# Designs tried in a protein design run: peptides against a protein of PDB entry 3J47. Part 3

Target 1, 121 residues: chain A of PDB entry 3J47
Amino acid sequence: IRLTNQLKSLKGLQSKLKDVVEYLDKVINKELPINHTILGKLQDVFNLLPNLGTPDDDEIDVENHDRINISNNLQKALTVKTNDELMVIYISNLVRSIIAFDDLIENKIQNKKIQEQRVKD
Target 2, 69 residues: chain B of PDB entry 3J47
Amino acid sequence: YEEKEESNLAATKSMVKIAEQYSKRIEEEKELTEEELKTRYVGRQDPKKHLSETADETLENNIVSVLTA

## One batch from the design tools (peptide; aimed at target 1 L39)

Design b1_p23_3_s2 (made by RFdiffusion4, then SolubleMPNN; its pose is not in this set)
Fold by OpenDDE base, seed 1:
Structure b1_p23_3_s2 (fold): chain B 121 residues (1-121), chain C 69 residues (1-69), chain A 23 residues (1-23)
Amino acid sequence: as target 1 above (121 residues)
Amino acid sequence: as target 2 above (69 residues)
Amino acid sequence: KEKEIQELQKAVEQLKELVEQLQ
C-alpha cells in the first residue's frame, strides 16, 4: 500500500512537471500567455527545493543528507544515503530470514529426533 | 496524490526513529540467536522459541521500515 | 541430523558476522 502511494505521488509530480515544461515552451514560443498562478506555484516549489546547482555551499551536504525525497544533485547524494539505508534494511531482513530459517531447521531436526525415538520405543 | 505525499512525509519523519530502532532491533536479533544457540546445547525448546519469535518481530519491523523508506 | 545442526550453527554465525559488519 505505502509503496504504491509513493509511486502514485511521484508519477503525479512527474506529470505536473511535464505540464509546466510544456507550458514554459509555449510561453517562450509566444504561443500562450504566462500563467502567473502556475509560475508562482513553481517558484514556491523551487524555493522549497534546496538549490540543485550550487556545489560550493557546504550547508547542502549536512542538512540534506537526511531527506531522501528532494531534487537531483542533492538527490544523488540523497540517493546514495537512501541506497545505504535500503541496503541496511535489506541486510537486516536477510539476517532475520536466516534466523527464522535456522529455527525452522532446528524444529525439523527435533521433530525427526522425536520420531526416531518413538520408533525405538 | 496528496494523501500519498502526506504518507511519505510521515514516513520521512519516521526515518530518524527507524535508525535508532534499527540498532536496537539488531541487538534484539543477536540476543535471539544466542538463546537459540543455548537451546541447541541444552536441548530446551522454550528459550529457542522465544528467540525465534523475537527475530520474527525484528524482521517485521525492518520490512515496515523498508516500506516506509 | 548432527550435520544439519552444524549447518544451522554456521548460518547463525554468518548472521552474527553480518550484523557486526553493519554496526
Scores: peptide ipSAE 0.437, ipTM 0.848, DockQ to the pose 0.009
OpenDDE base, seeds 2, 3, 4, 5: peptide ipSAE 0.459, 0.441, 0.451, 0.452; ipTM 0.862, 0.851, 0.857, 0.847; seeds 2, 3, 4, 5 fail the geometry check

Design b1_p23_5 (made by RFdiffusion4; failed a check: too like the target's own chain)
Pose (drawn by RFdiffusion4):
Structure b1_p23_5 (pose): chain A 91 residues (1-28, 36-48, 72-121), chain B 63 residues (1-40, 47-69), chain P 23 residues (1-23)
Amino acid sequence: IRLTNQLKSLKGLQSKLKDVVEYLDKVIHTILGKLQDVFNLNNLQKALTVKTNDELMVIYISNLVRSIIAFDDLIENKIQNKKIQEQRVKD
Amino acid sequence: YEEKEESNLAATKSMVKIAEQYSKRIEEEKELTEEELKTRPKKHLSETADETLENNIVSVLTA
Amino acid sequence: AEREEYLEEAEKLLETAEELLEE
């Protein structure tokens, strides 16, 4: 789902660029200004990425913890299944 | 495009706030463990732990 | 005038795009 959303965003840019190229050819406004703003707004992320890296680490750790908890419950489920099997054999 | 952006936007606004959500997910995780212990309720605890994990995964994907 | 203003805006945009590519 996230991927489809990202693709939709990129699609708009692609189409937008084509339109702009055609527009320029014809010419040979507000949209252009807006595009410029967007441009000014990965390069800059470079420095900002430094911080993101730290936050990514934290969210990785959280995920690991969740995985451990899931494993725990999984073990309990397995034990319950074994007990059920044993009871069936007895019967 | 907008629908997709909306979903992304929510992912961003969660990333700004995740410090509090982390602490609440930490607690939830612990709660789940408690429920399991009682069972040894267990199911409820397990579900809570799964939810916490899922929230962490969503946070990582957004990042 | 409208055409010249537009081309100047487009030029600035392309220059910015070029700078971004160089980076």

Design b1_p23_6_s4 (made by RFdiffusion4, then SolubleMPNN; failed a check: too like the target's own chain; its pose is not in this set)
Amino acid sequence: SEEEKKKLIEELKKVVEEMKKLL

Design b1_p23_7_s1 (made by RFdiffusion4, then SolubleMPNN; its pose is not in this set)
Fold by OpenDDE base, seed 5:
Structure b1_p23_7_s1 (fold): chain B 121 residues (1-121), chain C 69 residues (1-69), chain A 23 residues (1-23)
Amino acid sequence: as target 1 above (121 residues)
Amino acid sequence: as target 2 above (69 residues)
Amino acid sequence: TLQKLKELLEKAKKLLEEIEKKR
């Protein structure tokens, strides 16, 4: 459910972004007049988007390096962090799986010993 | 769209909480492994079963964490 | 078999400690 909702949100954002790009291209080509309402909403979106276009803003706020997926350089650092977190989770799952497997083997060995004892009695 | 953005923000906050819970789960898994070692020395079935169940719960919680990540 | 199980469990413990050190 959660992943499906995130995917649907991302897909909706992508579709809206595509529509805006198509509109901007038509305005640049003088095929359509500038719609001020769409432009204002786009400007609000750009103001909320951390600067996608300046590789040199050294204000990579060290606190935001820890938080998820908004800008490509930030997204790259965040992708590295997400990969590290996923790796940690994966290793921990592996460890838990090994422990559970170890217990299963021991339970099986004990069950076999109990059966062998019952056959001797 | 807004509901999903809010859900994604809630997901991110949940990830931070999951990381804290994950540290706690690692410690629980370690305690379980120590109990298993003790149970091997004592030779009784009951502590070992409890250890196995808690290791399984810990594994399930990690799988859910991976699926939510 | 039982000895191999103990070795696997010890490896699992070491991996957990390494994860804790990386956090």
Scores: peptide ipSAE 0.439, ipTM 0.846, DockQ to the pose 0.008
OpenDDE base, seeds 1, 2, 3, 4: peptide ipSAE 0.412, 0.445, 0.432, 0.441; ipTM 0.849, 0.855, 0.847, 0.857; seeds 2, 4 fail the geometry check

## One batch from the design tools (peptide; aimed at target 1 L48)

Design b1_p24_1 (made by RFdiffusion4)
Pose (drawn by RFdiffusion4):
Structure b1_p24_1 (pose): chain A 91 residues (1-28, 36-48, 72-121), chain B 63 residues (1-40, 47-69), chain P 24 residues (1-24)
Amino acid sequence: IRLTNQLKSLKGLQSKLKDVVEYLDKVIHTILGKLQDVFNLNNLQKALTVKTNDELMVIYISNLVRSIIAFDDLIENKIQNKKIQEQRVKD
Amino acid sequence: YEEKEESNLAATKSMVKIAEQYSKRIEEEKELTEEELKTRPKKHLSETADETLENNIVSVLTA
Amino acid sequence: SLFEEALENSTKATELLEEILKES
């Protein structure tokens, strides 16, 4: 789902660029200003990425913890299944 | 495009706030362990732990 | 923080792109 959403966003840019190229050919405004703003707003992320890296680490650790908890419940389920099997054999 | 951006936007506003959500997910995780212990309720605890993990995964995907 | 600023910039950029799409 996230990927489809991302693609939609990039699709708009692609189409928008084509339109802009065609517009410029014909010419040979507000949208242009808006595009410029967007440009000014990955390069900058470079410095910002430094912090993001730290936060990514924290969310990795949280995921690991969750995986451990899931494994614990999984073991209990396995044990229950084994007990059920044993009871069936007895029967 | 907008629908997609709406989803992304929520992922971003969650990333700004994740410090509090992390502490509440930490607690939830512990709660699910407690429920399992009682069972040894167990199911409820397990569900809570799964939810916490899912929240962490979504935080990572957003990043 | 730098991280929060990055997210704010990304939101602003999205808003601008949505405005561009509406104007088109």

Design b1_p24_2_s4 (made by RFdiffusion4, then SolubleMPNN; its pose is not in this set)
Fold by OpenDDE base, seed 2:
Structure b1_p24_2_s4 (fold): chain B 121 residues (1-121), chain C 69 residues (1-69), chain A 24 residues (1-24)
Amino acid sequence: as target 1 above (121 residues)
Amino acid sequence: as target 2 above (69 residues)
Amino acid sequence: DVEKRLEKEIERLKLILEAMKKKL
């Protein structure tokens, strides 16, 4: 469910980005006037995106570097953090799987003992 | 789309909590493994089942955490 | 630290699985 929601959000963003590109192309071709409201909202979205272009402003809050890479340079550091988090979760899943297997094996041993007792009676 | 964006934002906020919860989940998983070992000694099926269920819940939570990241 | 703890737990669980496999 969660992955499907993320994928749907990403697809929606991609569709909206495509619509903006198509709109910009129509404006360049003088087919439609610039919708300043859509452009302004898009600009606001781009301004909320981690700064792709200038690593030189020391004001890039290190707190965003740890959260998934939305923007290419910041996006690279956030990818590293995402990979580390994914690794932690992978190992945790592995540990839980091993515990579940241990329980399964023990349940099987118990079932075997119960069956052996029933054959002796 | 907005509902999923809100879900992703909630997921991102949960990610910081997931790092803390991860350490706790590892400890819970250790306790589970130790209780499973104890349950093997005690021969009680019920504690073992509870341990297995808690390990599975811990696994599911980690999967959800990965899916959130 | 978390990774090392997790590796230790995986190793512990592997030992348990092996011990259980010997009992089967």
Scores: peptide ipSAE 0.440, ipTM 0.853, DockQ to the pose 0.015; fails the geometry check
OpenDDE base, seeds 1, 3, 4, 5: peptide ipSAE 0.419, 0.430, 0.439, 0.417; ipTM 0.842, 0.846, 0.853, 0.841; seeds 1, 3, 4, 5 fail the geometry check

Design b1_p24_3_s3 (made by RFdiffusion4, then SolubleMPNN; its pose is not in this set)
Fold by OpenDDE base, seed 1:
Structure b1_p24_3_s3 (fold): chain B 121 residues (1-121), chain C 69 residues (1-69), chain A 24 residues (1-24)
Amino acid sequence: as target 1 above (121 residues)
Amino acid sequence: as target 2 above (69 residues)
Amino acid sequence: SEEELIRFLEREIERLKEILKMLE
């Protein structure tokens, strides 16, 4: 559910961005007038997002260095931290899996022991 | 889309809490595994079951953490 | 064998413990 929602949001954003790009191309080609309202809103959105691909991309916000950031641009700057966090999550999942396997093995051992006892009886 | 965005925001807030509790969850998983091991040697089923349940809970929490990340 | 599986799991658990220590 969560992943699906994230994917839907991303797809929606992608579609909107594509529409904006297409509109901008038409404006550049003088096929359509510039919609200043749409552009203004888009600019506002970009101003709220961490700048990706700008010369300032090299500036890592020290305060965010230790946090997983949802934004791809900021995530690039925080790649090391993100990698560590993902590794921890991966290891945790692995541990849980191992525990589950241990339980399965124990169950099998118990079953075998029960069977052996039945043979002795 | 709006519902998903709200869910993502809530998830982000939850991630902070999950990160803080993650270390504790790992320890709980270890404790459960040790109890299962002890139970195997002693032949008592109750500690093993408890360990298994704790491991499952830890796994679920990790899955939620992955989804939130 | 069941015994081999148990040994494998034990090794993996130990590995996980080491990783946990690295994360501390």
Scores: peptide ipSAE 0.391, ipTM 0.842, DockQ to the pose 0.014; fails the geometry check
OpenDDE base, seeds 2, 3, 4, 5: peptide ipSAE 0.385, 0.352, 0.379, 0.332; ipTM 0.809, 0.796, 0.812, 0.797; seeds 2, 3, 4, 5 fail the geometry check

Design b1_p24_4_s4 (made by RFdiffusion4, then SolubleMPNN; its pose is not in this set)
Fold by OpenDDE base, seed 1:
Structure b1_p24_4_s4 (fold): chain B 121 residues (1-121), chain C 69 residues (1-69), chain A 24 residues (1-24)
Amino acid sequence: as target 1 above (121 residues)
Amino acid sequence: as target 2 above (69 residues)
Amino acid sequence: IEEFLESELKSKKAELERYEALLK
């Protein structure tokens, strides 16, 4: 179960990274306005991503700069998607919290009404 | 690399599905809230309670989804 | 994903408004 969940999370992260890439591409193409908050969160995720492209210390020749850039771009894209997914999750949790608060308020109102009725009886 | 890309594509599709499910859950939550509001006006407690319970279940499912994510 | 996010944001906003209404 835990390993499966981790794998699922990794897959979700991968998807999120892809979504981030797509979002970044749209932003680059000026198709969508830059959401700075999303971008910031994405950057945070990217910074938390282990450098997938830590080349071992060996003399990796100059030609790998493009691969590193691709890896960084990919990582950046993945970070954006991850950020988007995280944002969705955050919003979802917020919505649930709001619903819970609404229920709490309703319960409080009901309790108050019951108390008022008891005082009148 | 190609295998990873394919895996990523599959994962992305899975995420889209999750997003759709999430949207549906949000709508269900909204319906429950509306019923609660109606119940508040009508003074009938039972529908509101049911709505609250459904909202809680929706929240739990989202938490599980987040943890899985 | 963006459309989904927008939908969620809208839902959250509506919920917040309901919460505010209940608090008055």
Scores: peptide ipSAE 0.516, ipTM 0.858, DockQ to the pose 0.030; fails the geometry check
OpenDDE base, seeds 2, 3, 4, 5: peptide ipSAE 0.498, 0.440, 0.483, 0.480; ipTM 0.870, 0.815, 0.847, 0.848; seeds 2, 3, 4, 5 fail the geometry check

Design b1_p24_8 (made by RFdiffusion4)
Pose (drawn by RFdiffusion4):
Structure b1_p24_8 (pose): chain A 91 residues (1-28, 36-48, 72-121), chain B 63 residues (1-40, 47-69), chain P 24 residues (1-24)
Amino acid sequence: IRLTNQLKSLKGLQSKLKDVVEYLDKVIHTILGKLQDVFNLNNLQKALTVKTNDELMVIYISNLVRSIIAFDDLIENKIQNKKIQEQRVKD
Amino acid sequence: YEEKEESNLAATKSMVKIAEQYSKRIEEEKELTEEELKTRPKKHLSETADETLENNIVSVLTA
Amino acid sequence: EAEEEAEERAEKAAELLEEAEEEA
């Protein structure tokens, strides 16, 4: 789902660029200004990525913890299944 | 495009706030362990732990 | 008028960049 969403965003840019190229050919405004703003707003993320790296580490650790908890419950389920099997054999 | 952006936007506004959500997910995780212990309720605890893990995964995907 | 609009956009973009840095 996230991927489809990203693709939609990129699609708009692609189409938008094509339009702009055609527009320029024809010419040979507000949209242009808006685009420039967006440009000014990955490069910049470079410095910002430094922080993001720290936050990514934290969210990795949280995921690990969750995985451990899931394993725990999984073990309990396995034990219950084994007990059920034993009961059936007895019967 | 908008729908997709909306989903992304929410992911971003959650990333700004994740410090509090992390502490509440930490607690939730602990709660699910408690429920399991009682069972040894167990199912409820397990569900809570799964939810916490899912929230962490979603936070990582957004990042 | 076009120059004033461009300056206003630039100032707004700069403010947004500052806010983004602060959030970061």

## One batch from the design tools (peptide; aimed at target 1 L48, target 2 T12)

Design b1_p25_7 (made by RFdiffusion4)
Pose (drawn by RFdiffusion4):
Structure b1_p25_7 (pose): chain A 91 residues (1-28, 36-48, 72-121), chain B 63 residues (1-40, 47-69), chain P 25 residues (1-25)
Amino acid sequence: IRLTNQLKSLKGLQSKLKDVVEYLDKVIHTILGKLQDVFNLNNLQKALTVKTNDELMVIYISNLVRSIIAFDDLIENKIQNKKIQEQRVKD
Amino acid sequence: YEEKEESNLAATKSMVKIAEQYSKRIEEEKELTEEELKTRPKKHLSETADETLENNIVSVLTA
Amino acid sequence: SAAAKKAAEAAAEAAEAAAEAAKAA
C-alpha cells in the first residue's frame, strides 16, 4: 500500500515535468514558483539524516523487543498444542 | 496522489510524536507479558504485545 | 530534538506544497 502511494506521488512529478517541458517549448507561472519552493525544501536530508539515523536505531530496537514478545507467546502456544496431542494419545 | 500523501502525512506526524508513543508501547508490551503469565488473559496479553510490535514496524516503515 | 521536529514539519510543508502544485495542474 505504501509503495502504491509513493508511486502515485512520483507519477504526478513525472507528468508534471512533461507538462512543464511542453509549456516551455510553447512559450519559446504560479506552478513554477511552487516547484521552486519544493526544490528548495535528499540533499538537505543528508545532514538531517544524521538525526534520523539515531531515531531509526531506536525504532529498530523496539521492533526487536516486539519480536521477542511474539516469540514468547509462540512458545506457549506450542506447549499447549503438545499437551493437546498428548491428551488425544491417552484417549 | 492525495490519498497516498494522506497516509504518508500521518506517518510523518506520528514520527514527530513517537517518543510518547514509544513509552506507551513499552508499557503495553509489558502488559501483554503480564497476561501471558496469568494464563500460565494470556491471549489478551499476546494481542497487546503483537499490537506494540506492529506499531514499531509501522514507525520503522515510515522512517 | 528540536531540529528533528523542525525537519518533520518541513517535510510536511514540502508535501503540502507538492499537493498544491498538483491541484493547480

Design b1_p25_8_s2 (made by RFdiffusion4, then SolubleMPNN; failed a check: too like the target's own chain; its pose is not in this set)
Amino acid sequence: SFEEKQKELQEEIQKLLEELKKELA

Design b1_p25_8_s4 (made by RFdiffusion4, then SolubleMPNN; its pose is not in this set)
Fold by OpenDDE base, seed 5:
Structure b1_p25_8_s4 (fold): chain B 121 residues (1-121), chain C 69 residues (1-69), chain A 25 residues (1-25)
Amino acid sequence: as target 1 above (121 residues)
Amino acid sequence: as target 2 above (69 residues)
Amino acid sequence: SFEEKKKELEQLLKEEIEKLKKELE
């Protein structure tokens, strides 16, 4: 059951990461805007992964418990790392979006100034 | 277990490197924004365009890094 | 922290965008 849940979580994470990658590719290609919600959801999933990997108190033998705990700790560490990476990506995307927006605003201001000059001429 | 730990350590090191690269990219984006501001005051459109392009490139690189991670 | 620096940068960018918006209005 635990292994299956871990595998399912891992598969889910993998799928989500794939989706994020696909989304990021679409953003790079200007096909879609950056969806912060997807990244946030991904982070939430990762934050929940340690809880998914914590064995419910089913009496798994002590030796298996240590291995499972080590595996869970590793998974937790990986999850935290993944969350951090996702957070960095999210912030990066936000920053890029802000810069792009600033450029758009500046372009609009310039266009307005040009139009005003044309009206005065 | 040892192999997995080693792999995780390597992955962690790679992530640190990515974070450092990201920080540098953010700084580059900031510099571009400042240049854009300066260009706005000077009335030169070319620096603004360059800043925008650099910001886009930084974003793209971050996306690629995320995809690779 | 790296995260704090990133947040600071984001804040600066947001402030700049707001300035640009005000100039556009």
Scores: peptide ipSAE 0.428, ipTM 0.834, DockQ to the pose 0.020; fails the geometry check
OpenDDE base, seeds 1, 2, 3, 4: peptide ipSAE 0.380, 0.397, 0.422, 0.377; ipTM 0.827, 0.833, 0.840, 0.834; seeds 1, 2, 3, 4 fail the geometry check

## One batch from the design tools (peptide; aimed at target 1 L48 L78 T82, target 2 T12)

Design b1_p26_1_s1 (made by RFdiffusion4, then SolubleMPNN; its pose is not in this set)
Fold by OpenDDE base, seed 5:
Structure b1_p26_1_s1 (fold): chain B 121 residues (1-121), chain C 69 residues (1-69), chain A 26 residues (1-26)
Amino acid sequence: as target 1 above (121 residues)
Amino acid sequence: as target 2 above (69 residues)
Amino acid sequence: DKQKLLEEGLELNIQRQKKLKELLKL
């Protein structure tokens, strides 16, 4: 369910971006008049987008905003953070798996001891 | 789209909560391992079983966290 | 550094799993 919703949102965003690109191409080609309303909304979106395109050298010491993996450059830093989180989760899963195996081994050893005792009786 | 954005925001909030819970789960896993060690020494099956079950629950929670991440 | 720590953690888990597998065969 969650993955399906994420995929649906991503597909919708992709479709909307495609429509914007197609509109921009038509404006560049002078096939359509510049729709100021669409451009205004697009500008608002670009202003809300962390500067994906300008490699301005500002070492944004963004120590704090760990959470939003959406867009490529911030997405690189966020991808690194997400990779770190996934790594921690992976290690924890491995640790849990090891503990579960240790328990299985111990259960097997106990079962063997019980069986050996039954054979002696 | 909006519903899914809300779902993604909720998922992201859940990830932070998972990170906090992760530290707690690691501690719970350690406690289980100690109980297993104690159970091995005491020869009582029940504490060892409980440790195993809690380790399994911890593993399941981590798997769910990975799937949600 | 973090990737290396992950790899080390993974290797430790693999080693533990191997040990567990060996104990299961005994």
Scores: peptide ipSAE 0.456, ipTM 0.851, DockQ to the pose 0.017
OpenDDE base, seeds 1, 2, 3, 4: peptide ipSAE 0.460, 0.464, 0.453, 0.467; ipTM 0.853, 0.860, 0.851, 0.859; seeds 1, 2, 3, 4 fail the geometry check

Design b1_p26_3 (made by RFdiffusion4)
Pose (drawn by RFdiffusion4):
Structure b1_p26_3 (pose): chain A 91 residues (1-28, 36-48, 72-121), chain B 63 residues (1-40, 47-69), chain P 26 residues (1-26)
Amino acid sequence: IRLTNQLKSLKGLQSKLKDVVEYLDKVIHTILGKLQDVFNLNNLQKALTVKTNDELMVIYISNLVRSIIAFDDLIENKIQNKKIQEQRVKD
Amino acid sequence: YEEKEESNLAATKSMVKIAEQYSKRIEEEKELTEEELKTRPKKHLSETADETLENNIVSVLTA
Amino acid sequence: AAAEAAAEAWEAAAEAWEAAAEVLAA
């Protein structure tokens, strides 16, 4: 789902670029200003990424913890299944 | 495009706030362990732990 | 200080998405 959303966003840019190229050919405004703003707003992320790296680490750790908890419950489930099997054999 | 952006936007606003959500997910995780212990309720605890894990995964995907 | 800087970074990213949305809507 996230991927489909991202693709939709990129699709808009691609189409938008084609339109702009055609527009310029024809010319040979508000949209242009807006685009420029967006441009000014990965490069910048470079410095910002430094912080993101730290946060990514924290969210990796949290994921690991959740995986451990899931394993725990999984073990209990397995034990229950084994007990059920034993009871069936007895029967 | 908008629908997709909306989903992304929510992922972003959650990333700004995740310090509190992390502490609440930490607690939730612990709660699920408690429930399991009682069972040894167990199911509820397990569900809570799963939810916490899911929330962490969603945070990582957004990042 | 690091937390504030990270928050500003995410807010800036949000603004970038809002601006991009306006461009796509236009």

Design b1_p26_5_s4 (made by RFdiffusion4, then SolubleMPNN; failed a check: too like the target's own chain; its pose is not in this set)
Amino acid sequence: EKKKELEETYELKEKELKKRKELLKL

Design b1_p26_6_s1 (made by RFdiffusion4, then SolubleMPNN; its pose is not in this set)
Fold by OpenDDE base, seed 5:
Structure b1_p26_6_s1 (fold): chain B 121 residues (1-121), chain C 69 residues (1-69), chain A 26 residues (1-26)
Amino acid sequence: as target 1 above (121 residues)
Amino acid sequence: as target 2 above (69 residues)
Amino acid sequence: DEELIKELELQIEAQKEKLKALESLP
C-alpha cells in the first residue's frame, strides 16, 4: 500500500511536469496565453525542488542526511540513507530469523526427547 | 496525491523513530535469547515461549519498518 | 558511510554463519 502510494505520487508529479512542458511549448508557439497563476504555482514548486546543478555546498549536507528518496541531488544522499536503513532492517530480520530457528531447533530437540521417553515407557 | 504525500511524510517520521528503537529491539532480542538458553538448562518451556513470541514481535516491527521505509 | 556499510556487511555474514550452524544441527 505505502510503496504504491509513493509510486502513484511520483507518477502524478511526472504527468504534471509533462503537462507544464506541453503548456510552455504552446505559449512559445503563441497558441495559448501565459497563465500567470499556473506559472506562479510552478515556480513555487521549482523553488521547493532541490537545486539541480548549483554547487552551493552548505545546504546539501543538512537536507541530505534526514530525507528519503524523492528528488535528484538530495535524492542521492537520501538514497545512501535509505540504503543504510534497509541494511539495518535486513540485519534485524536476519537476527530474528536466527532466533526463530533456534526456537525451532529447541522444539525439535524437546519433541525428540518426548518420543524417546514414550518408547521407553 | 495529497493523501499519499501525507502518508509518505508520516512514514518518514516513523522511520526516524524506528532507527532510534532499532538498537533497543536488538538488545531485547538478545535478552530473549539468553532466556531461551536459561530455559534449555532449567527445562521450563514458558520463558522459551515468551522469547519466541518477543522475537516474532521484533520481526513484525522490522517488517513494518521496511514497508514504511 | 562506507566503513559503516562494511561493518554491517560483516555483521550480516556473521549472522548467516550462525544460521548455517543452526541448520546443521539435527
Scores: peptide ipSAE 0.472, ipTM 0.855, DockQ to the pose 0.017
OpenDDE base, seeds 1, 2, 3, 4: peptide ipSAE 0.423, 0.466, 0.469, 0.433; ipTM 0.840, 0.856, 0.854, 0.850; seeds 1, 2, 3 fail the geometry check

Design b1_p26_8_s1 (made by RFdiffusion4, then SolubleMPNN; its pose is not in this set)
Fold by OpenDDE base, seed 3:
Structure b1_p26_8_s1 (fold): chain B 121 residues (1-121), chain C 69 residues (1-69), chain A 26 residues (1-26)
Amino acid sequence: as target 1 above (121 residues)
Amino acid sequence: as target 2 above (69 residues)
Amino acid sequence: SKEEKLLKQLESEIEKLKAVLEALLS
């Protein structure tokens, strides 16, 4: 459900960006007037998003490097953080699997002991 | 979209909390493993079962974290 | 003998898992 919601949000953002591009093209071609309110909101969004096109100039905010991809350049830094988090989750799952396996082995050993005792009786 | 964004934000905040809980879960897992080792020597299923259950809970939480990430 | 071999294999696997866990915690 959460993943689906994230996907929907991403799709919505993509659609909105496409609409903005189309609108900007129409404005450049003098086909439609500029909607200042939408452009202002879009500018605010762009200011909040890490610059996708200039990864070298953007000081990789060390704080955002470990966080989730908000934008492509910041996404590289955030990808590192996401990868680290995924690695931690992966390791944790492995540890749990190992513990579960240990328990299964112990249960199997116990079952064998019980069977051996039953045969001796 | 807004509902999903809110859910994602909540999940992200939860991930930070999960990281802290992860350290605690690792310790709990170690404790369960020690109990299993002790139970293996004593031959009683109860402490081993408890360790196994704790390990399972830790795994479940990790899976949920992966799904949330 | 087959049962003993199985038990030894299980014990070996448990030890490997413990080693992995210890490595992860280090």
Scores: peptide ipSAE 0.378, ipTM 0.832, DockQ to the pose 0.011
OpenDDE base, seeds 1, 2, 4, 5: peptide ipSAE 0.381, 0.431, 0.354, 0.355; ipTM 0.823, 0.854, 0.826, 0.821; seeds 1, 2, 4, 5 fail the geometry check

